# Designs tried in a protein design run: peptides against a protein of PDB entry 2N1D. Part 113

Target 1, 169 residues: chain A of PDB entry 2N1D
Amino acid sequence: EVKVKIPEELKPWLVDDWDLITRQKQLFYLPAKKNVDSILEDYANYKKSRGNTDNKEYAVNEVVAGIKEYFNVMLGTQLLYKFERPQYAEILADHPDAPMSQVYGAPHLLRLFVRIGAMLAYTPLDEKSLALLLNYLHDFLKYLAKNSATLFSASDYEVAPPEYHRKAV

## One batch from the design tools (peptide; made by RFdiffusion4, then SolubleMPNN)

Design b1_p23_1_s4 (from b1_p23_1, 13 letters changed)
Fold by OpenDDE base, seed 1:
Structure b1_p23_1_s4 (fold): chain B 169 residues (1-169), chain A 23 residues (1-23)
Amino acid sequence: as target 1 above (169 residues)
Amino acid sequence: SLLEKIRKITEKVIKVLEESLKK
C-alpha cells in the first residue's frame, strides 16, 4: 500500500465536499473560478519565491506537471461522485478538447490525492523513488492546507436545479 | 489503460526528480 497522507486540516473538507454533493445535491460551479492549472502555477511560484535552488525549482515544475497529468487522466472515471456525472458530460460536450485541469478546481484536485495512492501501488518503484515522490506530493498538500481558507469554500457550490435531478439518479 | 498512463506519468516524474538530486 502506498499511503498518501492528507493533512488533518483538509480531512473535514473532504467530508463537507462529499456532503454538499451527495447529501445536499449541490454541484461545484464550473468552470472553476480558480482551476487546477492556476492552483498548480501558484504553488510553483510560491516555491520559487522561497528561494529554492534551480534544481529544486526544476523538480517542483516536474511534480506540478505530473500532478496535472494525474488529474486529467483520473478526473472523469475516478474522482467524480455519481451525482456529478451529468455535469461532467455537459462539460465534455461543450469543451471536448479542454483538459479538465482547466475546468475543475481545488475540491476535485484534493480528491485526486485520496485516490492516487492506490494507483501508485501498481507502479513498480523502488523505495527511495517512492519516498522522493511522496515527499513532493505531501509538500503540495501542505500548501493546499496552508491556503485552504481561499481554496475551499461551500460558496463555490450551487444547488442543482430540478431538471438536473432528472438526469442524475 | 489508466494504470499504464499513471505508470508513464510517474516514471517521467521520478526520472526528473532523480536527476535533480544528482546535479
Scores: peptide ipSAE 0.734, ipTM 0.952, DockQ to the pose 0.766
Fold by OpenDDE base, seed 2:
Structure b1_p23_1_s4 (fold): chain B 169 residues (1-169), chain A 23 residues (1-23)
Amino acid sequence: as target 1 above (169 residues)
Amino acid sequence: SLLEKIRKITEKVIKVLEESLKK
């Protein structure tokens, strides 16, 4: 497995996220008030403001695009807990052509980085290329950690109604 | 398949990253 290191600051959030949904039967409010697209855009702008070279800026933009694509292809089948599937089905039915990066937010984006390593292990990358990619992914994760107070909050979740609980469990 | 999609995305990103290092 390819090791994607999650910042220690964010690991407790992964537990809270799991608890809110699986044990407390809550749902992340959708559409997210701050969606994945917006988070990635903010990151790109943050990197740009640091005075990077054109080549570095270009690289960041491509990493952002890659993360977005990873998220959109993995969200539905890899990143959702069982309890969230009816919610996803409703979103998909109402907005079949909308990328999920415009619907979901930081918690689900963070889940991507828990799962992406296993997928990358099956991609034939040389050691140097893999290290290069991981460096950028880790840099983004550091950004998430730095902004965790505004990106991750239990107040973004709400208790699912009884009728939802019955069809989800 | 999902794995194939991930591979294609990764290959595209890596190509750009490698190019950025050469410049």
Scores: peptide ipSAE 0.732, ipTM 0.951, DockQ to the pose 0.767
Fold by OpenDDE base, seed 3:
Structure b1_p23_1_s4 (fold): chain B 169 residues (1-169), chain A 23 residues (1-23)
Amino acid sequence: as target 1 above (169 residues)
Amino acid sequence: SLLEKIRKITEKVIKVLEESLKK
């Protein structure tokens, strides 16, 4: 098992996120006011402002690109609760070629890190490489935790309208 | 497959990360 450690500060948010959608039947407002692309860009810029060398900058950029790719390939099939499926279908219909990293935001991005570990467990990585990757992923998660007050808010969710409930399974 | 996609992404990232450590 590949353990991706979620910062303790963010764990309550995962519960709230789940509750908002599954129990309260709310939906994250889409397109996100601050999408995954922008979050990753902010992170990259944050790291660059810390005086990193060119090599470190390249590394951060690659990690950002990787996280974005992870998100885009996993969002639709791995990161959504059942209640969110109709919303996703509508997004795909309206914007079939748009990467989901431009549509979804911090909550769904955080869900990625709950799921990515299991995927990485089936990737043939040596221990050193895995540790290296995890260090960067954890660094990003630390950034999310640091900015959690602005990135995660229940106000970004809204009660699904009656017509949506009719679509929902 | 999803796993294959994840593998490809991961390999690309790790390659760059390892290179960054060597320089």
Scores: peptide ipSAE 0.730, ipTM 0.951, DockQ to the pose 0.785
Fold by OpenDDE base, seed 4:
Structure b1_p23_1_s4 (fold): chain B 169 residues (1-169), chain A 23 residues (1-23)
Amino acid sequence: as target 1 above (169 residues)
Amino acid sequence: SLLEKIRKITEKVIKVLEESLKK
């Protein structure tokens, strides 16, 4: 098992996110006010401002690119609750070529890290390489935790309209 | 497959990370 440790500060948010959608029948407002691309860019700039070496900065940029790619390939099939599927279908219909990292935001990005570990477990990586990757992923998660007040809010969700409930049956 | 995509992404990232450690 590949353990991706979610910061304790963010675990309650995962529960709230789940509750908002599955129990309260709300949807995250799309397109996100602050999308995944923007969050990742902010992180990269944050790391740059910390005075990293050129090599470390380069590494961060590649990690950012990797996270973006992970998100884009996993969002549709791995990161959505059942209630969100009609919304996703509408997004695809309206924007078939848009990467989901430009549409979705922090809550869905956080869900990635709940699922990515299982995928990495089936990737033939040596322990050293895996640990190296995990260190960077955990560093990013720490960043999310530090900025959780601005990234995660129930106000970014809204009650699904009646017509949505009909097609969500 | 999804797993293959994840693998390819991971291999690319790790390659760069390993190179960064050597320098």
Scores: peptide ipSAE 0.726, ipTM 0.949, DockQ to the pose 0.736

Design b1_p23_2_s1 (from b1_p23_2, 11 letters changed)
Fold by OpenDDE base, seed 3:
Parts: sequence; C-alpha cells; structure tokens
Structure b1_p23_2_s1 (fold): chain B 169 residues (1-169), chain A 23 residues (1-23)
Amino acid sequence: as target 1 above (169 residues)
Amino acid sequence: DLLEKLREVAKANPPQDLEELLK
C-alpha cells in the first residue's frame, strides 16, 4: 500500500466530519460555497505565484487536473457515508451534467486522500513517477492544512430534515 | 498518462462506503 500521510492538523477534521454526518445526522451543504474546482484553482495559483517550476516534477496543472478527475471518479463510489447517499442521488438528479468537483467541497476532497493511497498501489506507476506524485499530494495536503480555517467548518453542515431521514432508511 | 491511470484504477475499484474506513 502506498502511504499518503494526512497532516496532523487535518486528522481531527476527518473525525469531526465523520461525526457530523454519521452520528449527528447532518449533511454538508450542497452545492458547496467553495467547491473542489475552486480549491484546486487556488492551489495552482498559489504554486505558480511561488515561482520555481522543476521540470523533473509534474506540472502543477497536471497534478490539479489529476486530483480533480480522480475526485470526480471516486466521489460517488468511495467518498460518501451511507447517510449521504440520498443527498448524492438528489445531486445527480438535479445536476446530471455537473462534475462533482463543482458540487462538493473541501471535506469531501480531503476524504479522497484517505483512499488515494490504496488506489495508487494498483496504479502502474514507476517508482520515480510515484515519488513525484506523492510529493505533490503531500504538498497539496499541506496547503489544505495551511488554509484549514477557511476550508473546514462545521457551519457548512446542517441537520438533515425529517423528509431526508425517510429517504435515508 | 497519470490521469488516465488514476481514472482506470478508480473505476475498477469496487464501491466502498467511506464509513467503513473512518468508523
């Protein structure tokens, strides 16, 4: 298994996220006020503003595109709790042509990195390429941690209405 | 290349509720 280490600053958030959804029966407000697309865009701009680009590494845009697409593929099947399934179904019905990176936000994006390591284990990447990718993934996670105060908030969740609970049975 | 590889891996992996990992 490929280990993707989540920063210690973000680990408590994963627990809070889990608790909000599964135990408190809340839902992340969708569409996200700040969606995955915008987060990745901000990261890309942040990296570019810092100047140096090493040709030995993947281009930041390539990494961003990769994370985005990977998120879009993984969200529905891998990154949701059971309680969130009805919400996801409603999103698909209401926004059938929208990528989930335009709907979901930072909490769900962070969940991707809980899974991505295991998935990368099955990816036919050579050692060098994998190392480069991991560097960027960890760099991105560091960025998320640095901006965690604005990206992760319990106020982005709300108690699911009674009618939702009926759908979630 | 990398993008395609990631997509294929993700699609090939069976669905699994995240609750099973973080519970």
Scores: peptide ipSAE 0.048, ipTM 0.693, DockQ to the pose 0.521
Fold by OpenDDE base, seed 1:
Structure b1_p23_2_s1 (fold): chain B 169 residues (1-169), chain A 23 residues (1-23)
Amino acid sequence: as target 1 above (169 residues)
Amino acid sequence: DLLEKLREVAKANPPQDLEELLK
C-alpha cells in the first residue's frame, strides 16, 4: 500500500467529522459555503503567488485538476458515511448535472486523502512518478493544515431533522 | 494517463462506507 500521511493537525478533525455525523447524527450543510472547487482554486493561486516558474505553475494546475476529478469520481461511492446517503440522493435529484466538487466542501475533500493511498497502490506508476505525485499531495495537505481554522468547523454541521432519521434507516 | 488510471481503479472498486476505514 502507498502511504499518504495525513498531517497531525488534521487527524483530530477526521475523528470529529466522523463523530458529528455517525454518533451525533448531524449533516454537513450543503451546498458548502466554500466548496472543493474554491478550495483548489485558492491553493493554485497561493502557489502562483509564491513566485513559481511557469513549469511549476503548470504542474500545480494539473494536480488541482486531478484532485478535482478524482474527488468527483470517488465522493458518492467511497467518501460518505451511511448516514449521509439520503442527503446525497437528494443532492443528485436536485442537481443531477452539478459536479460534487461544487456542492461539497473541505471535510469531504479531506476524506479523499484517507482513500487515495490505497488507490494509488493499484496504479502502475514508476518510482519517480509516484514520488513526484506524493510530493504534490503532501504539499496540498500541508496547505489544508495551514488553513484548517477556516476550512474545518463544527458550525458547518447541523442536526438532522426527525424526518431525515426515518430515511436513514 | 494517471487520471484515467485512477478513474479505472475507482470504478473497479465496489462502494464502501467510509466508517469502516476510519474506525
Scores: peptide ipSAE 0.079, ipTM 0.722, DockQ to the pose 0.602
Fold by OpenDDE base, seed 4:
Structure b1_p23_2_s1 (fold): chain B 169 residues (1-169), chain A 23 residues (1-23)
Amino acid sequence: as target 1 above (169 residues)
Amino acid sequence: DLLEKLREVAKANPPQDLEELLK
């Protein structure tokens, strides 16, 4: 089993996110004001500003690219609640070629890390490579936690219209 | 590469609502 630890600061947000969608029947506003691409870019720039070596900078870029692509692959099938399916279908219909990392934001990105541990268990990585990847993932999660006040807000959600409720049945 | 491996893993897993994991 591959364990990806979610920072304690972000665990309450996962609950709030779940509550907003499933209980309060709200939807995250799309396209996100700050999308996943932007968040990852900010993280990369943050790491670069800390004076990392060329090798570390390269590694960060690769990790960012990996997270982005993995998010794009996983979003539609693994990271949505049932109530969000009609919204996703609409986005996909309107923007069939757009990567979801340009549409969705921090809450959905955080959901990726709830799933990624189990997924990595099936990935044929050697022990050293897996450990390195996990370190980067945890580092990124710590970054999200440090910036949680600006990245996660209930104000980014809105009440779904009556027409949407009919589709979500 | 790592990305390809992750893609393969993701594609191999069936769709699942996230709600099942957070309950």
Scores: peptide ipSAE 0.055, ipTM 0.714, DockQ to the pose 0.588
Fold by OpenDDE base, seed 2:
Order: C-alpha cells, then sequence, then structure tokens
Structure b1_p23_2_s1 (fold): chain B 169 residues (1-169), chain A 23 residues (1-23)
C-alpha cells in the first residue's frame, strides 16, 4: 500500500467535516465559493511564483491536471457520505455537463487524499514516477495546510432543510 | 500517461460510502 500522509493540522478537519455532515446533518454549500479548479489553479500559480530551478512548470501542470481529473472521476462514487447523495443528485440535474471540480470545494478535495493511497497501489507506475507523484501530492497537501484558514471553515456548511432529510432516508 | 492510469484505476473501483473509511 502506498501511504499518503495527511498533515497533522488537516486531520482534525477531516473529523470535523465528517461530524458536520453525518452527525449535525449539514451540507457543504454548493456551488463552492472556491471550487477545486480554483484551488488547483492557485497552487499552480504559487509554484510558478517560487521561481527556482527545481520548479518544473510542466510537472506541476501535469499533477494539477491529474488531481482534477481524478477528483472528477472519484467524487460521485467514492468521496461522498450517504447524507450527501441527494445533494449530489440535485447538482447533476442542475449542472449535467459541469465537472464536479467546478462545483465542489476544499473539503471534498481533501477527502480524495484519504483514498488516493490505496488507489495508487493498483496503478502501474515505475518507482521514479511514483516518487515524483508522491512528492507533489505531499507538497500540495502542505499547500492546503498552509491555507487551511481560508479553505476549511464550518461556515461553509448549512443545516439541511426538513425536506432534504426525507430524501436522504 | 499518468492521468490515464489514474482514471482507469478510479473507474475500476466500486462505489464506496466515505463513512466506511472515516468513521
Amino acid sequence: as target 1 above (169 residues)
Amino acid sequence: DLLEKLREVAKANPPQDLEELLK
């Protein structure tokens, strides 16, 4: 198994996210004020602004594209709690052609990294490619941790209405 | 190449409720 380490400062957020949805019956406000596309773009620009010889723009762009596509494939089937399913169905109905990276935000993106390690175990990557990917994944997670105050907030959630609870049963 | 590999792996995995992992 490939281990992707979540920064310690982000681990409590995963618990809070879980609690907000499953225990407090809240929903992340959609469409996100800052969607996954925007977060990844900011990260790419941040890496480009560092301006060091070790910063390969091509590699960053490929990683960003990979994370985006992986998120879009995984969101609906792997990254949602049961309580979020009706909301997802509504999003699909309202935005049938929009990628979920344009709808969802940081909390759901972070959930991807809980799953990605196990998924990489089944991906045929050579040692060099895997090491490079892992470096960028950890680098991106550090970026999320650095910007956690603006990316992760309970104020982005709201109590689901009674009508929603009936749909979620 | 990496992107395609990730897509294939993601599509091949069955649906799983995230609560099963984070509880």
Scores: peptide ipSAE 0.064, ipTM 0.700, DockQ to the pose 0.534

Design b1_p23_2_s2 (from b1_p23_2, 10 letters changed)
Fold by OpenDDE base, seed 3:
Structure b1_p23_2_s2 (fold): chain B 169 residues (1-169), chain A 23 residues (1-23)
Amino acid sequence: as target 1 above (169 residues)
Amino acid sequence: DLLEKLKKVAEANPPQDLAELLE
């Protein structure tokens, strides 16, 4: 397995995220006020503002595109807790053609990085490419950590309605 | 190229509930 290290600053959030949903039976408010697309765009712009070379800028764009695509593919089957599945089903029903990166936000994006390492182990990337990718993934995670106060908040969750509990069996 | 490679891997990965990994 390819190791993707989650910043220590964000590990507590993963626990809180889990607690909010699994224990407190809350749901992340959807559609997200700040969706994955926006977060990735902000990151890309942030990197561009840092005076990167054209090559680095291109690489950032590729990484952002990759993260987005991975998220969109994996969200429904890989990144949800059981309690969230009815909500996801409702989202699909209401927005069948919307990419999940336009619906979900930072907490679910962070979950991707818990799973992505195992996925990358099966990628046909050479060592140099993989190392470069990992560097960017870690760089992005650092960005999330730096902006964690604005990206991760329990106020983005709300108690699921009673009727929802009947669906989440 | 990289995007395509990553996409293919993601699509081929079997479903797994995240809760099984984090709980």
Scores: peptide ipSAE 0.029, ipTM 0.651, DockQ to the pose 0.515
Fold by OpenDDE base, seed 2:
Parts: structure tokens; C-alpha cells; sequence
Structure b1_p23_2_s2 (fold): chain B 169 residues (1-169), chain A 23 residues (1-23)
């Protein structure tokens, strides 16, 4: 198994996120104020501002593009709790042509990294490629942790209305 | 290269409710 370490600062958020949705029956406000596309763009710009060479910039861009694509493919089937599925259906109906990376935000993006490690174990990656990927994934997670105060907040959630509960059962 | 690899990983795995992993 490929181990992707979640920063200690973000582990409690995964629990809070789960609690808000499954126990408190709240929903993350969509579309996100800060969507996945914007978060990844900020990360890329952050890396570029740190004096990276052109080669490093290319690598960052590929990693960002990969995370985005992986998120867009996985969101609907892998990254949602059961309670969130009606909301997702509504989003698809209202925005059929929009990638989910433009709709969802940091909490759902963080959920991706809970799953990505185990899934990478099923792909034939050479040692060098895997090491490079893991380095960038961990670097990105550190970035999320550093900016966690602005990216993760319970105030981005709201109690689902009664009519939503009827759809969720 | 990394993009294609991540895409293949995402498409090859069956659906799984995230709640099953975190609950």
C-alpha cells in the first residue's frame, strides 16, 4: 500500500467534516466560495513564487492538472457521503457542463487524499515516478495545512432543510 | 505523464462511499 500521510493539523478536520454531514445533517455550501480550481491555482502560483526553475514549474503544473482530473473523476462516486448525494444530483442538473472542481471546495478535495494512496497501489508506477508524485502530494497537503484557517470552516456548512431530508432517505 | 497515470487510477477503481472509510 502506498502511504499518503495526512498532516496532523488536517486530521481533526476530516472528523469534523464527517460529523457536520452525517451526524449534524449539514451540507457544504455550493458552489464553493473557494473552489478546487482556485485552490490548485493558488498552490501553483505559490510554488512558482518560491524561485523554482522552469522544469519544476512544469512538474507542478502536471501535478495540479492530475489532482484536478482525479478529483473530477472521483468526486461523484468516491468522495461523497450518502447524505450528500441528493445535493450532488441537484448540482449536476443545474450545472451539467461544469467540472466538479469548479463547484466543490477544500473539504471535498481533502477527502481525495484519504483515498488516493490506496488507489495508487493498483497502478504500475516506477519507484522514481511514485516518489516524485508522493513528494508533491505531501507538499500540497502541507500547503493546505498552512492555509487551513481560511480553507476549512464549519461556517461553510448549513443545516439541510426538511425537504432535503425527504430526498436523502 | 502524471496526469495520465492519475486519470487511469481514478477510472479503474470501483465506486465506494467515503463514509465507509471514515465512519
Amino acid sequence: as target 1 above (169 residues)
Amino acid sequence: DLLEKLKKVAEANPPQDLAELLE
Scores: peptide ipSAE 0.027, ipTM 0.675, DockQ to the pose 0.513
Fold by OpenDDE base, seed 5:
Formats: structure tokens, C-alpha cells, sequence
Structure b1_p23_2_s2 (fold): chain B 169 residues (1-169), chain A 23 residues (1-23)
């Protein structure tokens, strides 16, 4: 397994996120006010504003595109709790052609990084490529940590209505 | 190149419910 270190500042949020969904029976408001696409775009722009070279800009764009694609592939099958499945089904029915990176937000994006390390072990990568990828992933996670106050909030969740509970059982 | 590698990783992994890990 490849080790992807999640910043200590964000680990408590993963617990709170789980608690809001599983224990408090709440749902993240969808579509997200700040979706994954916009978060990644902000990150890319942030990196570009730091005066990086063209090569670094290109690399950042590739990483952003990769994270987006990986999120879109994995969201439905690996990044949802059981209680969120009916909500996901409704999203698919209402927006069949929309990538999930345009619907979901920071909490679900963070969940990706809980899983990505183990997933990277399934695909052969040369040491240089793996090291580069890990560096960018950690850099992005640091960005999320720095902006955690605006990206992660319990106010983005809502209590699921009674009819939803029936669907979730 | 990096994008293609990430796609390959995602496609190569079997489905897994996050609830199995965190719930």
C-alpha cells in the first residue's frame, strides 16, 4: 500500500463528516455550493499566482485533471456511505450526464484521499512518477487544510426527511 | 501522462463501499 498522509487538521473532519451522515442522519447539500471542479480550479489558480514556471503550471493542470477524473470514477462506488446511496441515485436520475465533480464538494473530495493510497498499489508506477504524484497529492491536501474553515462546515449538511429514511432502509 | 496513470489506477480498482472502511 502506498502511504498518503492526510493532514492532522483534516482527520477530525473525516470523523465529523461520518458522524453527520451515519449517526445524525444528515445529508450534504447537493448540488454543492462549492463543487469539486471549482475547488480544483481555485487550487490551480492559486499555484499559478505563485509565479511558477510554465512547466509547473502544466504539471498542476495535469494533476488537477487527474484528481477530477479519479474522483468522478470512484465517487459512486467507493466514496459514499450507505446512507448516502438514495441521494446519489436521485442525482444520477436528475443529472445523468453530469460528472460528479460538478455535484459534490469538499467533504467527498477529501474522502478520495482516504482511499487513493491503497488504490495506487494496484497499478504499476515507476518510482519517479509515484514520487511526483505523491508530492502533488500532499501539496493539494495542504491546500485543503489551509482552506478548511471555508471548505468544511457542518452547516452544509441538512437533516434528511422521513421519506428519505424509508429509502435508505 | 499523469492523467492517464490516474485513470488507469481508478479503472483497475474494484468497487469498494467506503462504509466498510469508515462506518
Amino acid sequence: as target 1 above (169 residues)
Amino acid sequence: DLLEKLKKVAEANPPQDLAELLE
Scores: peptide ipSAE 0.034, ipTM 0.686, DockQ to the pose 0.415
Fold by OpenDDE base, seed 4:
Structure b1_p23_2_s2 (fold): chain B 169 residues (1-169), chain A 23 residues (1-23)
Amino acid sequence: as target 1 above (169 residues)
Amino acid sequence: DLLEKLKKVAEANPPQDLAELLE
């Protein structure tokens, strides 16, 4: 197994996110006010502004693109709690061709990193390439932790209406 | 190349309720 370490600062949020959805029966407001695309763009710009070389900038862009694509593939099947599936179905019905990175936000993006390690174990990457990728993923997670106050908030969730509960059982 | 590799791995995995990982 490939281990992707979640910063200690973000672990409590994962618990809160889980609690909001599964126990409090709330839903993350969709479409996200700040979607995954925007978060990744901000990160890329942040890295570029720190004086990266051309090669480093290119690598960051590839990592960002990779995270985005991986998120879009994984969201529907791997990153949702059971209670969120009716909401996802509604999104698909209304926007069948929209990438989920344009719909969902930081909490779901963070969930990706809970799952991605196990997936990377089966990725055909050599040891050096995998190590480099892991470094970028950890760097991105550190960025999320640094900006957690603006990226993660319980106010982005709302109580699901009674009619939703009937669909989510 | 990396994107396709990651996508392939993701698509090859069955659905899983994330709650099973965090509970």
Scores: peptide ipSAE 0.030, ipTM 0.676, DockQ to the pose 0.544

Design b1_p23_2_s3 (from b1_p23_2, 10 letters changed)
Fold by OpenDDE base, seed 2:
Structure b1_p23_2_s3 (fold): chain B 169 residues (1-169), chain A 23 residues (1-23)
Amino acid sequence: as target 1 above (169 residues)
Amino acid sequence: SLLEKLKEVAKKTPPLDLEELLE
């Protein structure tokens, strides 16, 4: 199995995220103040500012595009807790044409990386390509960890109203 | 492409229950 290591700085956040939603019955505020698209764009710009060549920039862009599309495909089916499903349904109704990468933010993006390694095991990538991808994924996670203070905050969550609880059973 | 390969894998991946994983 291919393992994508979550930085130690971000592991506690995964627990807090789970606790806020599952135990405290809170919801991440949507649409996100800083959505997945903007986070990925900031990362790409960050890598560009490091003096990357055109070839390296191309590789970063491909990785960013891959993460974005993978997130959009996986969000609704695999990245939501049961308590979040009514919220997701409301988002789909209100924004049917919007990709979820424009709605959701860092916490849900981080969830993508929890099992991405296992999913990569099914990807027909050669050893060199897989190693390159893993390097970028770990690099991106390191970027998230570096910016965790601005990307992950309990203040981005709010207590769900009573009427929400009735439909979230 | 890498993107297309990831999409194909996503289609074949069974649904994941994150709540079950983190509990």
Scores: peptide ipSAE 0.033, ipTM 0.687, DockQ to the pose 0.500
Fold by OpenDDE base, seed 3:
Structure b1_p23_2_s3 (fold): chain B 169 residues (1-169), chain A 23 residues (1-23)
Amino acid sequence: as target 1 above (169 residues)
Amino acid sequence: SLLEKLKEVAKKTPPLDLEELLE
């Protein structure tokens, strides 16, 4: 099995994220003030500003596009706690054609990487391709860790209103 | 491409339960 290690700076956040939602019954504020699209764009610009070659820039763009698509495919089915499902349903009803990368933010994006290693085990990748992908994934995670102070905050969550609790029972 | 590879991963990913994983 492939191992994608979450940076130590972000592991406590995953626990806090889980606690905020599952135990404190809070919800991440949607639409996100800084959505996944914006985060990925910032990452791409960050990488490009470091003097990458044309090929490397192309690769970064491909990785960004891939992560975005992966997130959009996985969000609804894989990246939500049970308590968040009514919120997701409301988002779908109000914005049926909106990519979830335009709605959700950093916490949900980080959840994508929790078991990505296990998910990669289901994809027959050659060693070279896998190594390249892993390098970019770890690089992106490092970027998230570097910017964690601005990307991850409990202030982005709010107590679910009473009407939501009625829907979530 | 990496995009295609990530899409492939997404399509083949089995169901996960984050609550179970983090509890």
Scores: peptide ipSAE 0.074, ipTM 0.709, DockQ to the pose 0.437
Fold by OpenDDE base, seed 5:
Structure b1_p23_2_s3 (fold): chain B 169 residues (1-169), chain A 23 residues (1-23)
Amino acid sequence: as target 1 above (169 residues)
Amino acid sequence: SLLEKLKEVAKKTPPLDLEELLE
């Protein structure tokens, strides 16, 4: 098993996110004010600003691209609670060609890392490449934890209207 | 490439029910 450890600072947020949606019947505001693309771009720029070599910068860009693509593939089938399905359907109808990384934000991005380790176990990567990837994934999670106050907030959610509840049965 | 490998795995991964995982 490939283990990707979620920082302790972010574990409570996963619970709060779950509670806001499944128990309080709220929805994350879409399109996100700070979408996944922007978060990943900020991370890449953050790494660049720390004086990384060209090779390290290239590696960061590849990791960012990988996370983005992985998120876009997994969002609809892996990262949504049942209550969020009608919202997702509306997004698909209104923006059929838009990648979900341009629509969703930090909470959904964090969900990607819940079981990403198990999925990576089946990735045809050599040992060195896998180790490098894991290092960057942990580094990225640490970045999210460091910026959690601005990335994760209950104020980014809103109460779903009654008509939505009927669709989310 | 790493990106292509990740895409391949993502596309082949069976759907997970996140709600079941967290509830």
Scores: peptide ipSAE 0.066, ipTM 0.697, DockQ to the pose 0.458
Fold by OpenDDE base, seed 4:
Structure b1_p23_2_s3 (fold): chain B 169 residues (1-169), chain A 23 residues (1-23)
Amino acid sequence: as target 1 above (169 residues)
Amino acid sequence: SLLEKLKEVAKKTPPLDLEELLE
C-alpha cells in the first residue's frame, strides 16, 4: 500500500476547511492572495537555499512541476466540494485557459494529498522512483505544516452571497 | 517523466468524495 501521511498539525485544518465550506457556506477567496504556483516556488527556493546537490535540485524542480500539473488536472474533478462548484464554473468561464494553480491556494492544494497515496497506486513507477517521490511528498507536507500559520487561515474565506446559494442548490 | 506519469494517474483516478472522507 502506498501511504502518504498528512502531518497531524494539518489534519485539523482539513476539518476546518471542510467546515467553512460545507457547513458555514463560505468560499475561499479567489483569486488566492497566495496561489499554488507561489507556494510551490517558495518550497523550491527553500530547498535550494539549504545547499542541495545539483541532482537534488533537479529532483525538487521535477516534483514541483509534477505537483503543479497534477493539481491543475485534478482540481476541477477531484478537489472541490459540491458547494464550490458554482465558483469554479465562474472562474472557468472568466478564465478558461488559466491554470488553476494560479487561482487557488493552500487549502485546495492540501486537499490533493488526502488520497494521493491511493492515486499513486496507479502510477507506473518503479519502487525506487516511488520511494523518492513519496519522500518528497512527505517533505513538502512537512513544509506546509511548518508554514501553516501563514498558509492556512479562516480569514481567507468569505460568506457566500445569497445569489450564490441559489446556484449551489 | 514524472510529470507525464502524474498526468496519466490523474486521468485514471476515480472521483474522490472529500465530504465523505471528512464527515
Scores: peptide ipSAE 0.072, ipTM 0.716, DockQ to the pose 0.453

